Peptides against a protein of PDB entry 4M9S. Designs and how they scored, part 2

Target 1, 135 residues: chain A of PDB entry 4M9S
Amino acid sequence: SRGLVGVECITPYSYKSLAMALQRCVEVLSDEDRSALAFAVVMPPGVDIPVKLWSCVIPVDICSNEEEQLDDEVADRLKRLSKRGALLSGKRMPVLTFKIDHIIHMFLKHVVDAQTIANGISILEQRLLEIGNNN

## One batch from the design tools (peptide; made by RFdiffusion4, then SolubleMPNN)

Design b1_p19_1_s3
Fold by OpenDDE base, seed 2:
Structure b1_p19_1_s3 (fold): chain B 135 residues (1-135), chain A 19 residues (1-19)
Amino acid sequence: as target 1 above (135 residues)
Amino acid sequence: SEEIRKAIERTRELLRKAL
């Protein structure tokens, strides 16, 4: 399957190509990775976000009581998404981070259910508060 | 276009089912 090619701007042609490419990318994802992609819409676009923050919104079915295992599982999912062209961009140094592109983010805002987005934001806010209070 | 609409709808459906 052809991954998303980087698009600098949305033209009618690029939009058509992007929509079709995104569909193809999503079709080959596992349900777990699809869920991760959906919740990626909660993150601000164009920002390198640490895996720890991604783990606040990415649903993981099997996690141990160890935070490290949760982060590792989330990282693996995000890495797989990063291999799907322009869905995500990973950066390993100095800290492992992932970034969602503006165009992909805009597309996700269009296709992801509004209630899902709202719930994701709420969950992120709650967990960020908890992290902040524990730190 | 109809093709774009279909692609968007299919993507929406696939993501919805994964949630």
Scores: peptide ipSAE 0.509, ipTM 0.903, DockQ to the pose 0.533
Fold by OpenDDE base, seed 1:
Structure b1_p19_1_s3 (fold): chain B 135 residues (1-135), chain A 19 residues (1-19)
Amino acid sequence: as target 1 above (135 residues)
Amino acid sequence: SEEIRKAIERTRELLRKAL
């Protein structure tokens, strides 16, 4: 699959290229990975976010309630998205994190349903509160 | 751009169906 080329600025040409590239990338994703990509819009762009926080919003159907398995499954999805070029950027050290770029994030805001975004934000807020209360 | 519009719409549709 052709990866997305990093864009430093949005010009009509860059936007056209990005839109076409994103369409091609999304067309070859599984529904599970498409869902993960959609919910990536909930995260703040340009920030290296630990997998544990990603797992708060990315829907995963796992048989086990073990957090390690959840994180691993989420990480696998995010890794696959990272392989699609500029969709996500991953870091393994010091801790496994993923970052969504501003341009990709901005594009997702245009294509992801507003209700989905709102629901995702609500879920993230609730789960962050729970994490905060447990620590 | 018509091409941009189509790409956005197609992407929107694909993501919506996945949710």
Scores: peptide ipSAE 0.528, ipTM 0.911, DockQ to the pose 0.532
Fold by OpenDDE base, seed 3:
Structure b1_p19_1_s3 (fold): chain B 135 residues (1-135), chain A 19 residues (1-19)
Amino acid sequence: as target 1 above (135 residues)
Amino acid sequence: SEEIRKAIERTRELLRKAL
């Protein structure tokens, strides 16, 4: 299937086309990547977020006690999502960051369960506090 | 439209199952 970028280049942008394109993108994701995408809704849209902050909310089932390995696993998931058109955009310089677009975020807010969003925000806030206290 | 509704619902279901 053509990515979201391809759809936007060929046809006028519409909510109908976006919803269908997003469905197709989500259908080909692994469950792990779908989970990562769902939790992306807790991040503010249009902001380049460092991987370290993404790692506060992206669930990883198997991880060693090393923080670097957690970040690497999260980065891999986000990188895969960034390859799916407009789902995420990544930057390597000056630090590795990922950004969720406003329109994708709006869509996720509509389809992700409200309790999941609330839990994700709570977890993010708690972990950010812990990071701040450890610095 | 019905197509939009179906797309939204399908996406919702897929994401729910992944969580």
Scores: peptide ipSAE 0.505, ipTM 0.900, DockQ to the pose 0.559
Fold by OpenDDE base, seed 4:
Structure b1_p19_1_s3 (fold): chain B 135 residues (1-135), chain A 19 residues (1-19)
Amino acid sequence: as target 1 above (135 residues)
Amino acid sequence: SEEIRKAIERTRELLRKAL
């Protein structure tokens, strides 16, 4: 896959290149990874987000509802995305986190419909509240 | 450009189908 590293701003040329590169990346993703990528738009860009918080919005239907397995599955998906042209940036230490770049996030806001984004934010807020109340 | 529009639309379609 083509790398997206080094993109700092969107010019007409860079935007064209970015759009083409992202299309190619998305075309080779599984539906599960595509879903994960779509919901990544819910997260604030440029912030290292712990996997636990990603698991609040990344849909997982196949694995058990055990928290540890859920986080592992989410982490695997995010790791795959991080290998696809720097869609995400993973950091293992001190805590496993993933970050979505501002430019990628901006592109996602353009391609993911507003209702899906709003729903994702609502789900995240609800689950964060639950986490905050229980932990 | 038309190429950009097509790429955006294709990406949108692929992501929509995955949701």
Scores: peptide ipSAE 0.514, ipTM 0.905, DockQ to the pose 0.580

Design b1_p19_1_s4
Fold by OpenDDE base, seed 3:
Order: structure tokens, then sequence, then C-alpha cells
Structure b1_p19_1_s4 (fold): chain B 135 residues (1-135), chain A 19 residues (1-19)
């Protein structure tokens, strides 16, 4: 029996209802968690991304002297987001990673400011190049 | 929207190289 991969036809109605539900979820977040969610839009959807790479784009107001504190604070924010429905999916093994879903990513592309997206991508590209040169 | 999608694809390629 060939499992019919049911093409879930996203109807326009399903999209509107989902957008409303997601908007409600975003409204109840703290300012810090909402900011973290906004910057998640720069990550490609469906990819398990280590916390170290998330820390390149998630803004944290800490004294830069302790990289371990940065990763811990970012991880805490991402964990809180993962507990709010399907905003993020976390994996603990073998390495702590977080993934943004395609539907959530599509939503964020429409609600996050275009300049914020552009700036976040620029920062991430720069950081990735720096990491690549140091390895 | 196309510009954002192209930029995200560039990021995807960079991430694949870094992972």
Amino acid sequence: as target 1 above (135 residues)
Amino acid sequence: MEEIEEAIERVRKLLKESL
C-alpha cells in the first residue's frame, strides 16, 4: 500500500486561521522572546541549527566577556519559544539544536520588518564567514 | 519577497558548509 503522501493543500482559509493563532501566540511573549522570534526569520526553515549559530543573530544584552553566558541566555529564549506551540522545535541529542518550521517561517517573512531581516542576514553571513576562517 | 528568499538560500548554503 503506497502511503498517499497527502498533499496538505494549504487553503487560503487555513492560512488566515493559522496567522491569527500565531499572532495571538506572539502577543503574549515577552519583549525579549518576541525579539528572538523575529530574528529567527533569517534562519533557513527545516534545518536543525546549533545554539552557537543562533547566538550569531539573537540579540542579548550581556557583557561580551563570557561566550558561555551568551549561549545559555540564547538557549533559554529558544527553549521558551519551543514551549509556545510550534514556534520552534528543539533537539537535545547529540547537540542542542533548534529548528524553525516552514509555516512559522512563512508567517515571519510577512510580519517582520524587511530592514530587520536584511540586517539580520548581513550579520549572520559575516559571522559565518568569520567562523569559517577561524576553523 | 524574492530578495529575502534568495538571501535565505545563500545562508542555507553557508550553513551547510559550516555544519
Scores: peptide ipSAE 0.529, ipTM 0.906, DockQ to the pose 0.040
Fold by OpenDDE base, seed 2:
Structure b1_p19_1_s4 (fold): chain B 135 residues (1-135), chain A 19 residues (1-19)
Amino acid sequence: as target 1 above (135 residues)
Amino acid sequence: MEEIEEAIERVRKLLKESL
């Protein structure tokens, strides 16, 4: 599965007053973690998603295009997000997965740029179809 | 917003097939 390797994404945020508390959480994130959070909007809420599939949409600026390194970097970002309360929920067993909650997803739908969402979905769909065809 | 929800539902279906 090919992730967004080498894509530096600048995600514009429009801070609409849906959740002031969530806005504060977003503001203190690093640029990389904030970008990862933005692209989490393309995932359906309430679904435990393996890191491998997250790597399809989380932009990572790494020199190596190795899948293992990509997954590790993505996992680190998602772990940091999961430590910040309700942003993501991580599970380690049986496989490392992350889930976005409905409330966070609703927030992101209003604050993430629409074009970013559309592009992220398009990329994810393409990657998933490729994975499906190769299995 | 509706367009986003429809797109997310498509993604949900694709993910289900990939999981």
Scores: peptide ipSAE 0.539, ipTM 0.908, DockQ to the pose 0.035; fails the geometry check
Fold by OpenDDE base, seed 5:
Structure b1_p19_1_s4 (fold): chain B 135 residues (1-135), chain A 19 residues (1-19)
Amino acid sequence: as target 1 above (135 residues)
Amino acid sequence: MEEIEEAIERVRKLLKESL
């Protein structure tokens, strides 16, 4: 299996004005981009993460499981999210990476289903171990 | 929530090894 199955993100979190603003930003996303954002919670905040690792947890519907096609689709979604202000920060050179900041991560931890988070982390850990063993 | 924090820390450590 590639990773997480796409799940729609429901965000009841509105304790502060910032949370309300983030909620509004999430609501205007497409379903697929909102799903990608939900699974971004699996990543540690403040780390520039290559697209190949994002692809382990971002669900995409592609005709092929080819890594190149998967990475391209994931990159497109992450790029769209990065254009929504502080949701993600992209770095193009030397390698395309994306980073989730602490504030967004904290928001997601409270609004994404806990079991989804736990499962996603487990999948990511497994993939990282596999990558490490194959190097 | 604490369990999530601990799990994220594990992921962070694994990422450091993989990056």
Scores: peptide ipSAE 0.529, ipTM 0.907, DockQ to the pose 0.034
Fold by OpenDDE base, seed 4:
Structure b1_p19_1_s4 (fold): chain B 135 residues (1-135), chain A 19 residues (1-19)
Amino acid sequence: as target 1 above (135 residues)
Amino acid sequence: MEEIEEAIERVRKLLKESL
């Protein structure tokens, strides 16, 4: 299966005006969208990432018969995040991709639980290796 | 934090190979 289950984001971060603004943005998110944002930290900043790869780390609770909708659900979450300030940047052409900004990424590195980050990276690395071997 | 940054760099390299 792709994605993670049962993890949360830590939001006690306050430093500069920008950090405070980001903290407020995170606090008003739904639990699902906040979780998706937390796992965005495992992606390298400044890279346009296809939804397929986001689905490797964004936790989605779907039924087995809805597995084909996994990418669509992930895309919807990422779209919502992209509409909230500078959390993500979406690009529709040539392929639907999302990118995390360096500033947002730096913020997330400090507010997301370290074990969550480590687990997310491990899963992503494994999935990327599998994709590479199957191409 | 350094370990995270190193891991992210590994991911970046893997992504370049996969995209």
Scores: peptide ipSAE 0.522, ipTM 0.904, DockQ to the pose 0.034

Design b1_p19_4_s1
Fold by OpenDDE base, seed 3:
Structure b1_p19_4_s1 (fold): chain B 135 residues (1-135), chain A 19 residues (1-19)
Amino acid sequence: as target 1 above (135 residues)
Amino acid sequence: SLAKKVAEALRKNLEKLRK
């Protein structure tokens, strides 16, 4: 399934200038884009990750089950996030990839609740196993 | 390679998140 549990946010850095700035950026996102950003916490920071792997954890509930269409929808969400400052960095060539910065990743580790992180890990591991078996 | 780097990074990150 493409659906994941909702996100609850708690941070010990509520009064820190960087955290406050990031929180404002997150608040202006759509619910779908904010959800996509939350699940970026399961990705390793500083690594260019192909869209195919992002699609393992980014929830998409309104598209058909065709892989190409799902990947395109995920890519669009990640592209929007990459236009919001340091949230994500994208590369088009040779393969479309997105990278989360270390600072953003640390922020997400605190604001994304433990259950959401656990769910993201479980789903990612399951999807990776399926991909490995099919290849 | 990129594939090798990504695979190793994913594994390590998941281990860290479980702690």
Scores: peptide ipSAE 0.535, ipTM 0.912, DockQ to the pose 0.032
Fold by OpenDDE base, seed 5:
Structure b1_p19_4_s1 (fold): chain B 135 residues (1-135), chain A 19 residues (1-19)
Amino acid sequence: as target 1 above (135 residues)
Amino acid sequence: SLAKKVAEALRKNLEKLRK
């Protein structure tokens, strides 16, 4: 199991135009896609991250939790996010990667729960160690 | 390489987020 529960991003800056616009984008997401977006906060902004690494932190439910389809499910979620304004940007060649920009990352740092961030960091580190040991 | 860049960026970002 991934050990992470999805969360919703809520901004305390409701009257700021940027935050309000981003909050609107977050609200129309499915629960699964919104959860994926929340955990994007643990990724470094401005860096093209391979899907394999995204799969270390993006939570996937039991129906899609098999290793054979984990990366595909994560990729689908990230693709949907990339079609929602400036939330993410995808690159298909030479390898499939996704990137969060600095503005969106800054927004997420303010609206994602601190404990969620901490848990995401811990799980990411654990998964990275596992990947490293297997290579 | 891309792999090295990503690895370094991940490490640095995680350290920043802990502060």
Scores: peptide ipSAE 0.530, ipTM 0.911, DockQ to the pose 0.032
Fold by OpenDDE base, seed 4:
Structure b1_p19_4_s1 (fold): chain B 135 residues (1-135), chain A 19 residues (1-19)
Amino acid sequence: as target 1 above (135 residues)
Amino acid sequence: SLAKKVAEALRKNLEKLRK
């Protein structure tokens, strides 16, 4: 396994129509997909991010640490998220990327706990440094 | 490059999230 321990998102805006709609989308997710969504908060909104970078923060429980398998698992989770409303948008060409929009990102900033965000930031920075040092 | 653009976006976002 790799990545962060999954957490749930709880919104304080349950009476707002948009928040309610998003909450319903979140509630029907599996625990793993919900965790993936939570950690999407550390990604910049409106930017097409390659799966490789998503894999830096998306928690994954797999038997192998092979990069290809990790990226595939992350991609599958992101694909599932992209099928749930406007949570994510995927682009296959020229390379597989996923983007979180500003509205969803703003929602996540409010519903994801501060400690989880802080941990996600720390992990992302660490992983980015590792990638940079290994290249 | 696209890579540099993404890297910069990541950095900026992290800075914003810390504030």
Scores: peptide ipSAE 0.529, ipTM 0.910, DockQ to the pose 0.032
Fold by OpenDDE base, seed 1:
Structure b1_p19_4_s1 (fold): chain B 135 residues (1-135), chain A 19 residues (1-19)
Amino acid sequence: as target 1 above (135 residues)
Amino acid sequence: SLAKKVAEALRKNLEKLRK
């Protein structure tokens, strides 16, 4: 099992109202988009991350094995998330990137399953190593 | 550069998440 906990968010921070609003936003997401959002927790907040790096951790169940098509599918999911409140912020120039802000990141750290976080870290580290070795 | 910033941020974030 993986993803976001469907229970009311409990946070040690003084952002309860925002957390409640975010939880409601999460509840209306599709399963695929909710999973993508969950794995966003492994990305550093406040940093514009290229789509290629997002594709290292965002799970895609059914898609072409071609890297270009994979990136497109991931980009579509991230675009949808960016249109849902303040979940993500996208930039198209000079390079297509997406960024998670600090508040959203803190929210995710408390509501994403521990196993999902652990898996995301492991996957990202592995993929980064592969990219580094192939360059 | 963006590449350097991203690489360092990724590393630091992963370290924090393990603690």
Scores: peptide ipSAE 0.536, ipTM 0.912, DockQ to the pose 0.032

Design b1_p19_5_s4 (from b1_p19_5, 10 letters changed)
Fold by OpenDDE base, seed 4:
Structure b1_p19_5_s4 (fold): chain B 135 residues (1-135), chain A 19 residues (1-19)
Amino acid sequence: as target 1 above (135 residues)
Amino acid sequence: SLSKKVAEALRRNLKKLRE
């Protein structure tokens, strides 16, 4: 398995209409999808990110040696998230990518646990270095 | 290229998140 388990997103801004709506979307997610959403905070908003890069940070209970299955699982989670309001926007061509909007990203920055954000950053940096070294 | 732009965006975002 890869990633972190038990990541949650809690908002102190539940009384704001926008935050409330987003909170509702978050609450109905599965634990796995909620964790994926939490780690989306480490992605740059407004940028179409290939699934391969999402897989660097999205926690998945799959063996890391099964890369194709890992990417598929990540893609499935991101697809589910894209079906929930404006959480993510998927693009299939030319390459399967997902994008987090600025509003959602801003929301996540304030509601995702600071330690989770820090962990996500560290994980992403490590994986990017590994990818770079292997090229 | 898309890859270069994405890479740059990732780096900038990570730097910003640490601030």
Scores: peptide ipSAE 0.593, ipTM 0.922, DockQ to the pose 0.032
Fold by OpenDDE base, seed 5:
Structure b1_p19_5_s4 (fold): chain B 135 residues (1-135), chain A 19 residues (1-19)
Amino acid sequence: as target 1 above (135 residues)
Amino acid sequence: SLSKKVAEALRRNLKKLRE
């Protein structure tokens, strides 16, 4: 299994300045980009993560099932998120990676539903095991 | 292949998220 069904983040803190600002950023995202952001919660904050690992949990429905095309689509979504302030930070050299900051990660832990987090964890663990066994 | 640093960070984070 590769990726998960799309999910949306909604904050219960309507009057908190940080939550309000981030929620506004989330609202202007496409459904696909918003889903990608939600699943960023399963990534460790402050760590540069290769696109290959992001593709384990970010759902892609439009492109073909070819792995290379899936990674490209995921990269495009992450690039768009990286242009939305502090949501993500991307690096192209030496390897294309994306990183979520601690503050954003903390926000996502509060606004992403528990079941989505649990599912994301399960899928990521499974994919990591498969990748590890194939290396 | 995954670097040791990334692999360890992923495992630690997943453990914390389950707590």
Scores: peptide ipSAE 0.591, ipTM 0.924, DockQ to the pose 0.034
Fold by OpenDDE base, seed 3:
Structure b1_p19_5_s4 (fold): chain B 135 residues (1-135), chain A 19 residues (1-19)
Amino acid sequence: as target 1 above (135 residues)
Amino acid sequence: SLSKKVAEALRRNLKKLRE
């Protein structure tokens, strides 16, 4: 399944050194990568999450409906995020997974707008039900 | 297992985010 479309991120912690550093990191991202990062807020921090589950909420606009291609595009975005410091950490073996740090997750909870969070929760719950019924 | 841990973590996190 495909993720949501469009994300806005704003931080109220402009004077906190960590928040400022993170904001600068976010600002240099492409629009697509920044959107992917925003929706990481719905993932549990400190847990290795398979790419298949990330693809439930990461927005992909220009791609075929084939799951393999969708997962590849999502994986590429997450890989780029993982190369930018503490934003994400990835593991290739035994299964390709990505993990969000507790600090980053806390940051996202404050910078991602409430509606985006609510939408992300809703779509993830729906997709998980579908996966549970079809796997 | 990874699957069990992930499933439980997802449920807990979503519940917390809704509160």
Scores: peptide ipSAE 0.593, ipTM 0.922, DockQ to the pose 0.032
Fold by OpenDDE base, seed 2:
Structure b1_p19_5_s4 (fold): chain B 135 residues (1-135), chain A 19 residues (1-19)
Amino acid sequence: as target 1 above (135 residues)
Amino acid sequence: SLSKKVAEALRRNLKKLRE
């Protein structure tokens, strides 16, 4: 499988204000969508990131090695996250991109476990290197 | 393809996350 399976985002925050709302949103996510959200922490906040780059870090277990299928699966997960309000913002034009807002990124930075963050960084760096070498 | 702007943002973010 690609990425970490079954990653959960658990907040240490006491249920107050925004943290409570965000935690509730996270808790109702599927395991797959929650994992996708966790790895979103490695993306720069406020930047529209193409799905191709999201697919570098979002874990997908069953999808084939075909890039198009991988991107489609990742896009579906990100779209679902986007429907959860403030979690992600999607843009379809000119290119399908998703953006994590600063406040959500800050939230994830504190609630996603350190190992997941470290793994996400390593995965992204490796994938970017591979992409760079192929260009 | 990866635009220069996105690439730079990614690098900066990764650097910050390591600190």
Scores: peptide ipSAE 0.593, ipTM 0.925, DockQ to the pose 0.033; fails the geometry check

## One batch from the design tools (peptide; made by RFdiffusion4, then SolubleMPNN; from b1_p20_8, 11 letters changed)

Design b1_p20_8_s4
Fold by OpenDDE base, seed 3:
Structure b1_p20_8_s4 (fold): chain B 135 residues (1-135), chain A 20 residues (1-20)
Amino acid sequence: as target 1 above (135 residues)
Amino acid sequence: SLAKAVAEALRAQLAKLRAR
């Protein structure tokens, strides 16, 4: 899968050690969680995003007629990511949301494959149109 | 509202990503 690029890239970070630490954190993730993290690059950093919006871009291999089950699977992945240091920050009340910080987002912009970014944008745009039409 | 702020942030972010 074309999620994260494993090759060393130019980073805006002043200290190479920070990028290396983040890379190590990404490498120990499961394939599913790493994929979810890759698609977080299309989200605005520093914003508390409801799980419903995350579910628009995070791919899930589970086929269900119940939308709630899909959201639950996405939520579980995001929860695991939030337990990996500063990758994500979760809030439970009043609504379950997750936020990607600017530092992590800047890292992802450099290590996530360009095609993955393009796909994520396309998917999100399509889903937003569908939601907008149905409210 | 939170929903409005999120929607605006998403639109702005998508525009930035497409421009790069």
Scores: peptide ipSAE 0.407, ipTM 0.874, DockQ to the pose 0.033
Fold by OpenDDE base, seed 4:
Structure b1_p20_8_s4 (fold): chain B 135 residues (1-135), chain A 20 residues (1-20)
Amino acid sequence: as target 1 above (135 residues)
Amino acid sequence: SLAKAVAEALRAQLAKLRAR
């Protein structure tokens, strides 16, 4: 799985049943959704984050670079992740946001590949600087 | 604003991740 460590990853969870359940949830994801989940590790847990900001780090391979299309594709991925279980929680009002909980985030910190984390940090940092400079 | 608060949270998260 691109961005996630396989079966060889040892989780620090005392509750093995929870870790196993989360691992199963990850395993049944598509490659694209699993990649999106991996990059969720760079987001602060417990924060309702607008789709626009998620789009800063979620890798999307689309033909068009239109922001609307990008946001829609990202939203679809995040929605699928939210439907898989406790991976993400979505909120439609007042603005469409998604949140990663602390437990899932803690899990991801241990199972996501170090290079993926580093890449995600770099991407997010760059995008935040761009947003800050353009406003 | 909400946007500013989220941005601050993101910056804080980046700092935390770099410190790992």
Scores: peptide ipSAE 0.408, ipTM 0.872, DockQ to the pose 0.033
Fold by OpenDDE base, seed 1:
Structure b1_p20_8_s4 (fold): chain B 135 residues (1-135), chain A 20 residues (1-20)
Amino acid sequence: as target 1 above (135 residues)
Amino acid sequence: SLAKAVAEALRAQLAKLRAR
């Protein structure tokens, strides 16, 4: 019901002098982690978001259809991003959540391509409807 | 609840992004 199994997203980032440090952090990421970061642009900044909701928009290529494995893979990607400067802030208690700050979010709005943003919005809207129907 | 607050924040964010 959740996740983007088999979806590949390549997001180009523009180099900007004022965001040079952040750009360098993005450039050293793997393609999968960079894609995950790109889709973080659709999340509200400053909000602790549960991994379950992150898994709605982050594309994952897994060999299993098990939902638990999907959430674990997403969590691992987000954890790696949280170790790269201020890209994300992770919190384990009371539940595992990740937060994007306003500065990083503003950066992403400028460097993530418009099509990726549009796709992320559409995907998240669709997944939220599906989750709502299951509750 | 946290879940409700997050859901509301997501809806608000989506609306803002679409308005761009």
Scores: peptide ipSAE 0.407, ipTM 0.871, DockQ to the pose 0.033
Fold by OpenDDE base, seed 5:
Structure b1_p20_8_s4 (fold): chain B 135 residues (1-135), chain A 20 residues (1-20)
Amino acid sequence: as target 1 above (135 residues)
Amino acid sequence: SLAKAVAEALRAQLAKLRAR
């Protein structure tokens, strides 16, 4: 199932043009990278988020059970997304983080499936609880 | 800490999304 659905934007032409451009960018992504991007909608826009927290919501289909390898796979996906224009912005220092722009987040909010959003929320909530319990 | 701030931001975002 596509985590992203084409939605008609009721916005100024400039936004519509941006939406079309973004849709094209999304369409050329791999399924895995597109899925990662879809789940970015549950992240707060404009916040530099460590890869470890991204890994809480980004599904990894084929990876070893080693947590470090999961983070590496997630990081690779996010890095690829960061190379696709303004989809994500990465910072290497002091800690590797990725941030979703407000405009991109607004776009995703409209085009990501409601079920994907709901799943992402549930997954993130569960993972945050697990992390909290381990502290 | 950055971690705490991010966690708070995440919680706030989750609350916002649930309110939709």
Scores: peptide ipSAE 0.409, ipTM 0.873, DockQ to the pose 0.033

